# Ledger of designs, part 247: peptides against a protein of PDB entry 6B4J

Target 1, 315 residues: chain A of PDB entry 6B4J
Amino acid sequence: DITMQWYQQLQDASMQCVLTFEGLTNSKDSQAKKIKMDLQKAATIPVSQISTIAGSKLKEIFDKIHSLLSGKPVQSGGRSVSVTLNPQGLDFVQYKLAEKFVKQGEEEVASHHEAAFPIAVVASGIWELHPRVGDLILAHLHKKCPYSVPFYPTFKEGMALEDYQRMLGYQVKDSKVEQQDNFLKRMSGMIRLYAAIIQLRWPYGNRQEIHPHGLNHGWRWLAQILNMEPLSDVTATLLFDFLEVCGNALMKQYQVQFWKMLILIKEDYFPRIEAITSSGQMGSFIRLKQFLEKCLQHKDIPVPKGFLTSSFWRS

## One batch from the design tools (peptide; made by RFdiffusion4, then SolubleMPNN)

Design b1_p28_5_s2 (from b1_p28_5, 11 letters changed)
Fold by OpenDDE base, seed 1:
Structure b1_p28_5_s2 (fold): chain B 315 residues (1-315), chain A 28 residues (1-28)
Amino acid sequence: as target 1 above (315 residues)
Amino acid sequence: SDKEFLEQIVELSKKGFKKFENPRLDFP
């Protein structure tokens, strides 16, 4: 399976990255620990500062992240920090930055769906300039949310149930599995972030370049989902999240072909979702139903709430 | 038919991401 090969390749690259900077992460030296902490803060704090407040502030954050990745010193926690402070510094920063973007999907976007767009446009712009960060974003995303690939992890003989639950994307703490609603909320945030990334370009970059991971991956994702058996509650939730965020962009890009796909989702795939939906899971099902019906009736998919306008970039 | 179109999408998905760059041209 080509999709699984791609998944495994990204995971292997991520694992190799971790091995590359293990000397920095495992060092007992006080100076190395300080450098590690400074680099981690320099990579992650700017991402946490991303907001919908002003385009100018977003540009400052982008420039700071780009400067750090370019080997330039940046101010963090009142200190000058550079990836050149350690030979493994760049690999570590790229990994931690990518991890932080995915965490913002998992946490911030999960709670505030509109936050997907400012985070995604920075992530897309950084990915354009630093392809390795993009690959690591995918690796982190795929590991936390296999539905972003998409695939369903399989239970293997001899596997602990908790390990299987973790593979499915659940958090398991103190032998307690995460509640379904919290799980779906986190998965939704990550899918929404991904759906935003594939459609957004950093406005201050070279717009003549092709998007490093564009809407063609959205089309592929939908095609792959339609080739899978639906999973109870999960498929209805994530399909809605994906279409709500990037459906307008896909409609504009693929036009009539996108509408054919949407009809197929409604007529052929939706009944399969219905067949596995219990009475207690009707919320996500009804939400998807209403969305599809509204879009087909109006022959339009609305621009998602929180989409960045020209006025945002002038602020 | 819509079913045939779906089957084509599914088949193309197995052949790699590059074939989805312009599905408007690839699918009749």
Scores: peptide ipSAE 0.020, ipTM 0.628, DockQ to the pose 0.051
Fold by OpenDDE base, seed 2:
Structure b1_p28_5_s2 (fold): chain B 315 residues (1-315), chain A 28 residues (1-28)
Amino acid sequence: as target 1 above (315 residues)
Amino acid sequence: SDKEFLEQIVELSKKGFKKFENPRLDFP
């Protein structure tokens, strides 16, 4: 399966990256530990500062991240920090930066859906300039949310239940599995972030270049989801999240073909979701139903709430 | 049919993550 091969290649690349900077992460040297912490802060703090407040502030954050990845010194925690402070510094920063973007999907976007757009536009712009960061974003995303690939992890004989639950994207702590609502909330955040990344371009970059991971991957994602059996609650939730965030962009890009797909979702795939939906899961089902019906009735998909406007970039 | 259309795009999607920049040109 080419999808699984791609998934595995990204995971292998991520694993190799971890091995590459293991010397930095496992060092007992006090200076190396300090450098590690400084680099980690320099990589992650700017991402945490991403907000919808002002486009100018977002540009400053982008420029800081790009400067760090370019080997330039940046100010972090009152100190000058550079990836050149350690031979493994760049690999470490790329990994931690990518991890942090996905974590913002998992946490911030999960709680505040509108946060997807400013995070995604920075991630997309950084990905354009630093492809390795993009690959690592995918690797982290795919590992935490296999539904972003998409695929459904399979239980193998002899596998521990907890390990299978983790493969499905659940958090398992002290032999307690995460509650379904919290799981779906985190998965929603990551899918929404992904759906935003594939449609957004950094406005100050070379917009003539092809998006490094554009809407064609959104089309692929939908096609693959529709070719899979729906999962109870999961499919209805994530399909809604995806379409709400990038449906307008897909409609504009693929036009008639997108509408054919949307009709197929409503007429063929939606009944299959209904058949596996329990009375306790009607919330996600009804939300998807209402969204599909509204879009088909109006022959339009609304621009998602929080989409970055020209006024945002002038602020 | 819409089903046939979906089957075609799914097959293409499985083959090398092809860029679907203009699927309207590829599918009626």
Scores: peptide ipSAE 0.023, ipTM 0.613, DockQ to the pose 0.049
Fold by OpenDDE base, seed 3:
Structure b1_p28_5_s2 (fold): chain B 315 residues (1-315), chain A 28 residues (1-28)
Amino acid sequence: as target 1 above (315 residues)
Amino acid sequence: SDKEFLEQIVELSKKGFKKFENPRLDFP
């Protein structure tokens, strides 16, 4: 399966990255520990500062991240920090930065859906300049949310139930599995972030170039989902999240072909979702139903709330 | 290349919709 090969290649690259900076992470040297912590903060704090407040602030954050990845010194925690402080510094920063972007999907976007757009535009712009960060974003995303690939992890003989639950994206702590609502909330945040990344371009970059991971991957994602059997509650939730965030962009890009896909979803795929939906899971099902019916009736998909406008970039 | 590989995945995915070349609804 070519999708699974792609998934595995990204995971292998991520694992290789971890091995590459193992010397930095496992060092007992006081100076190396200090450098590691400084680099980790320099990589992650700017991402946590991303907000919907002003385009100018977002540009400052982008420039700081780009400067760090370019080997330039940046101010972090009152100190000058550079990836050149350690030979493994760049690999470590790229990994931690990518991890943090996905974590913002999992946490911030999960709670505040509109936060997807400013995070995504920075991630997209960084990906354009630093392709390895993009690959690592995908690797982290796919590991935390296999539905972003999409695929369903297979239970292997002899596997512990807890390990399988983790593969499915659940958090398991002290032999307690995460509640379904919290799980879906986190998955929703990550899917919404991904749906935003594939449609957004950093406005201050060379926009004449092809998006490094553009809307064609949105088309692929939908096609793959439609070729899979729906998973109870999960499919209805994430399909809605994806379409709400990037449906307008896909409509504009693929026009009639997108509408054919939407009709296929409503007529052929939606009944399959219904057939596996229990009475306790009707919320996600009804939400998807209402969205599809509204879009087909109006022959339009609305621009998502929080979409960045020209006025945002002038602020 | 990784890009070419991903493009092949996308094209393969699109082939699944060739059977729907006749739109039931025309959208401008």
Scores: peptide ipSAE 0.014, ipTM 0.498, DockQ to the pose 0.034
Fold by OpenDDE base, seed 4:
Structure b1_p28_5_s2 (fold): chain B 315 residues (1-315), chain A 28 residues (1-28)
Amino acid sequence: as target 1 above (315 residues)
Amino acid sequence: SDKEFLEQIVELSKKGFKKFENPRLDFP
């Protein structure tokens, strides 16, 4: 179908990107290794420095990332670093930057949900200026979290169980699969980051332009989820995460149509989630239930905790 | 009906990701 074609196209583009910089990554030359390390640090360290502390600091980080992607020299680890140091430098940096954004969803946002917003606004702004980085973000996100597409990976005949578990987004190390709580925590972080990206625009860009991957993709995501059979624990968790982060933005954008969809979720889809929810998974189910009931009762979805305000940008 | 509305939402989701248009405000 068209969803799987889009998924595969992004994965193919990501694989082609890896092939383009293979010479840099596989080089035994000492200078090439140094360049690789410097470029990797220059791409990833600024992303790790993203925080909720000050808008001015966030702008500095954005400008540094944009400068690097634009072929300008940047200071990293006391050295001047540029993607022009190697013919494959730009492709490598774009890939590693995109990978790092998704990793921040998987790790930082998973542990601190409010971190989604500063990371997402930088990612959105960089995506606007560098579309290839956005495609690579999606490719990394989709590979680690197929539920972000969304689709359920199919078990193929002859597939090893561990490989299927990895396709589902589980980490498998030394033949031990990740615990369900850790898995859901990582998936939650990535979904929350995605839900933040699709609603945020970099405030210092050309806001008159269309968002490169905007709220229409949020509507699409919900529509696709509702067209799928719910998964035990996963659907309740990720649907809550998504609606908590971008529900307010979707409400403002789609108004009455959003409320019709929310009612449909509560009255039609939620019973299907309930039917597959075990007693040990009631936590995620109850959270979603309470959220939906509260939103419908109040006819409002709250602005998510950590949403960037005008005061943040003046700091 | 809620079912018809869901079907319309699902259909809209299939129009293509890069060309996905906002749903109309006039859904029944």
Scores: peptide ipSAE 0.020, ipTM 0.559, DockQ to the pose 0.050

Design b1_p28_5_s3 (from b1_p28_5, 15 letters changed)
Fold by OpenDDE base, seed 2:
Structure b1_p28_5_s3 (fold): chain B 315 residues (1-315), chain A 28 residues (1-28)
Amino acid sequence: as target 1 above (315 residues)
Amino acid sequence: KDKEFLEQIRKLSEKGFKKFENPRLEMP
């Protein structure tokens, strides 16, 4: 399976990255520990500062992240920090930055869906300039949310149940598995972030260049989902999340082909979701149903709430 | 107008389905 090969390649690259900066992370030297912490803060704090407040502030955050990745010194925690402070500094920062973007999907976007867009536009812009960060974003995303690939992890003989649950994306702490609602909330946040990334371009970049991971991957994701058997509650939830965020962009890009796909979803795939939906899971099912019906009735998919407008960039 | 549009899309979709092998949906 080409999809699984791609998944594994990204995971291998991520693991190799971790091994590359292991010297920095495992060092007992006080100076190395200080450098590690400074680099970690420099990589992650700007991402945490991303907000919907002003386009000018977002540009400042982008410039800071780009400067750091370019080997320039940046101010962090009242100190001048550079990836040149350690030979493994760049690899470490790229990894931690990518991890933080995915974490913002898992936490911030999960709680505030509109936050997907400012985070995604920065991530997309950084990905364009730093492809390795993009690959690491995918690696982190795929590991936490296999449905973003998409694939369904399989239980293997001899596998511990907890390990299987973790592979499915569940958090397991003290032998207690995460509640389904919390799980779906986190998965939703990550899918929404991904759906935003594939459609957004940093407005101050070279617009003549092809998006490094554009809407064609959105089409691929939908095609793959529709060729898989639906999972109870999961498929209805994530399909809605994906279409709500990037459906308008897909409609504009693929036009008639998109509408063919939407009809396929409603008339063929949706009944298959219904067949596996229990009475306790009707919420996600009904939400997807209403969305599909509304889109087909209006012959339009609305621009998602929180989409960045020209007024945002003038702020 | 809306009914006509939906019917047109359905016809196009049906034609599209016949073009798809397994898998059911492919990239355009």
Scores: peptide ipSAE 0.021, ipTM 0.597, DockQ to the pose 0.073; fails the geometry check
Fold by OpenDDE base, seed 1:
Structure b1_p28_5_s3 (fold): chain B 315 residues (1-315), chain A 28 residues (1-28)
Amino acid sequence: as target 1 above (315 residues)
Amino acid sequence: KDKEFLEQIRKLSEKGFKKFENPRLEMP
């Protein structure tokens, strides 16, 4: 299975990265701990500052992240911080930065869907300049949201139920599994962020280059989902999230083929979703149905709310 | 590897599309 091979390759790369900076993370030395904390803050704080307020501010954040990844000193917490302060600093920063992007999907985008776009455009731009960060973004995303691959983790004999729940993307704390609504909210945020990343390019980069992880991956994701059995509530929710965010871009890119895909979803896949949808889960199903029916009726997919306009970049 | 992966996805997609070739959507 090529999809699973790709998943495993990214996870292996992520694990290797963690092993590479283990010396920094496990150090008991006071100076090393200080460096670690400074690097972690330098990597994550700029991402948390991403907002829809102004394009100029977004550019400043991008430049700061890029500078840090380029080995230049940056100001963080009133201190000069550089990845050169430790031989494992770059690997650590790349990992933490990627983790933070995914976390913003999980938390910020989950609560505020429009936040997907400014976060995604920065992530895409950084990915273009720093491919390893992109791979790590995928690794973190795939681990937290296997549905972004997509695949459904399988319960193995002898596995603890809690471990299986975690593999499925649920948070388990104090032997209590996360509520389904909270789970879906987090998954939605991550899928929306991913859907935004694959369609956006940093406007101040070299646009002559191919997107490092572009809309072809959106097509792949849809194709893979449609070739899987639907999962109760999850499939309807995430398929809607994905199409709402990147459906317009996919329509523009793939044109007639995209509409064939939508018809396939409506005529072939919907009955399969419906068959596994309980009365209590009809909300997500109905939302997807209404969205697709509207799009097919109007022969158009709307630009998603929060999409960055030229006016944003002039602000 | 990426090209082969995309080709497999294309083939999977094509199988689905053949079933629902709607002339109404093929017309611009």
Scores: peptide ipSAE 0.032, ipTM 0.587, DockQ to the pose 0.035
Fold by OpenDDE base, seed 5:
Structure b1_p28_5_s3 (fold): chain B 315 residues (1-315), chain A 28 residues (1-28)
Amino acid sequence: as target 1 above (315 residues)
Amino acid sequence: KDKEFLEQIRKLSEKGFKKFENPRLEMP
């Protein structure tokens, strides 16, 4: 399975990255610990500062992240911080930065869907300049949300139930599994972030270059989903999230071919979703149905709420 | 016009349906 091979390759790369900076993370030296914490803050705080308020602020955040990744000193917590402070500093920062982007999908975007766009445009721009960060973003995303690949983790003989639940993307703490609504909310946030990343380009970069992970991956994701049996509640939820965020971009890019895809979803895939949808899960199904019916009726997919406009970049 | 559009895209979909049965990346 090519999809699973890709998944595994990214996970292996992520694991290798962790091993590379293990010396920094496991160091008992006080100075190394300080450096680690400074680097972690320098990598993650700028991402947490991303907002929908002003394009100028977003530019400052981007420049700070890029400077850090480029080996330049940056101010963080009143200190000058550089990845050159430790031989493993760059790998550590790349990993933590990627992790933080995905975490913002899981938390911020999950709660505020419009936040997907400013986070995604920074992530896309950083990915363009630092491909390893992009690979690590995918690795983190795929691990937390296997549906972003997409694939459904399988229960293996001898596996603990909790481990299986974690593989499915559930949080399990103190032998208590996450509630379904919270689970879906987090998955939705990550899918929405991904759907935003694949369509956005940093406007101050070299836009003539090919997007490092562009809309073709959106097409791939949809194609793969349609070739899988739907999962109860999950498929309807995430398919809606994905199409709401990047459907307009896919429509513009692939035109007639995209509409063919939408018809296949409506006529062929919907009955399959319906067949596995319980009465208590009809909300997600109905939402997707209404969205598709509206899009087909109007022959248009709306620009998603929160999409960054030229006025945003002038602010 | 809307009904005609839907019918057109349905027909186009039917012609391309086999491609969507392939789990591999099918790009336009």
Scores: peptide ipSAE 0.022, ipTM 0.630, DockQ to the pose 0.074
Fold by OpenDDE base, seed 3:
Structure b1_p28_5_s3 (fold): chain B 315 residues (1-315), chain A 28 residues (1-28)
Amino acid sequence: as target 1 above (315 residues)
Amino acid sequence: KDKEFLEQIRKLSEKGFKKFENPRLEMP
C-alpha cells in the first residue's frame, strides 16, 4: 500500500528527527536548556501570532520564520536567537515549527475556521523554502489525524483500548477519552488547515515553481477517502470540511473531472455514509448532503469564508 | 440547462472514479 508506505516513511523521518536532537532536549546543562527554550519560543511564537489582520504582519512573521530556518539570528523574547547556537538547533526548530503549525490546526482553526488561510499560506511558503518542515508538518498531521492520510487505524490484539483511541486521534487524559464533539472539532481544524495548505502559495515567493504539496494531493485525498468504507461521523464531517475549504480550488483546477468526482460522492458514496449514520449522528450527514446538493444545483463551489484576497495583501 | 449539465456529468462519471484518479495521485 503506497499510502501506508508514505505514512510510515514520514513517521520514521519524524522519529529520526527527534532522535537527532535528543541531545538538546535531554541535556541537563543550563546553557543547553536555555538554548532549547529560546529556540522553541523562536519557532513557535511567530506561528501563534499569525492572524487575519493584515498581510504586512503576515509577511513579517514569514520573514522571521524563514530567517530563523536560514540560520540567521532573530529577535525572540528580547534576545538574539539562532539555530547555530547548537548543532541540533536546526532539526529541533524545524520539528517544533512543524508541530506548531499542526497544533494551530487542531486548536485555532478548530475554533475559528477562517484562521486556516493565513496559517496555511505561511506554512505553504515555508514548505516551499524548507521541504523538511513540510515533511514534518505531514508527519505531525498524520499522527494526530490519521484521516488526513487518510487511513483508519485498526485495533490489534493485545492493544490497550487507550492506545487504540490515541491512534484514532482521540486525546486520552487520566484514563478519560475525549468527547466525540471535541474530537471531531480538532480533526476538522486539522483537515481544514491541510485543505488550505495544498491550495495556497506564498505570494512573495517564486510562484512559477510547482507547489511542493499542491492540489494534486487534494485529489489524492478525495480518491482515497472514496475508496474507503465510511466511518461514522468522521467521514461525513471531514469530507465536508475538506470540500468546503478546497472544493472551489479543486473545481477551478480539475473542472469537469472535479464534477465527476462530486457526482460520485453524491450518488455512490453518500448512500454508504447514510447506511452507517445513526439517527443521533445525522448532523454531519445532513450538512454534507446540503452542501453537495447546493453545489450541484448551482454548478459552483463557493469560495471559502476567510480566503485571502488581494486586498489582504495590500494591508 | 441545469438538468442537462447534471446529466452530462453523470454520464461522464459512469466511466468510474479510478479511471481518472491515477494520473493525479502523487506522493511527496
Scores: peptide ipSAE 0.025, ipTM 0.621, DockQ to the pose 0.051

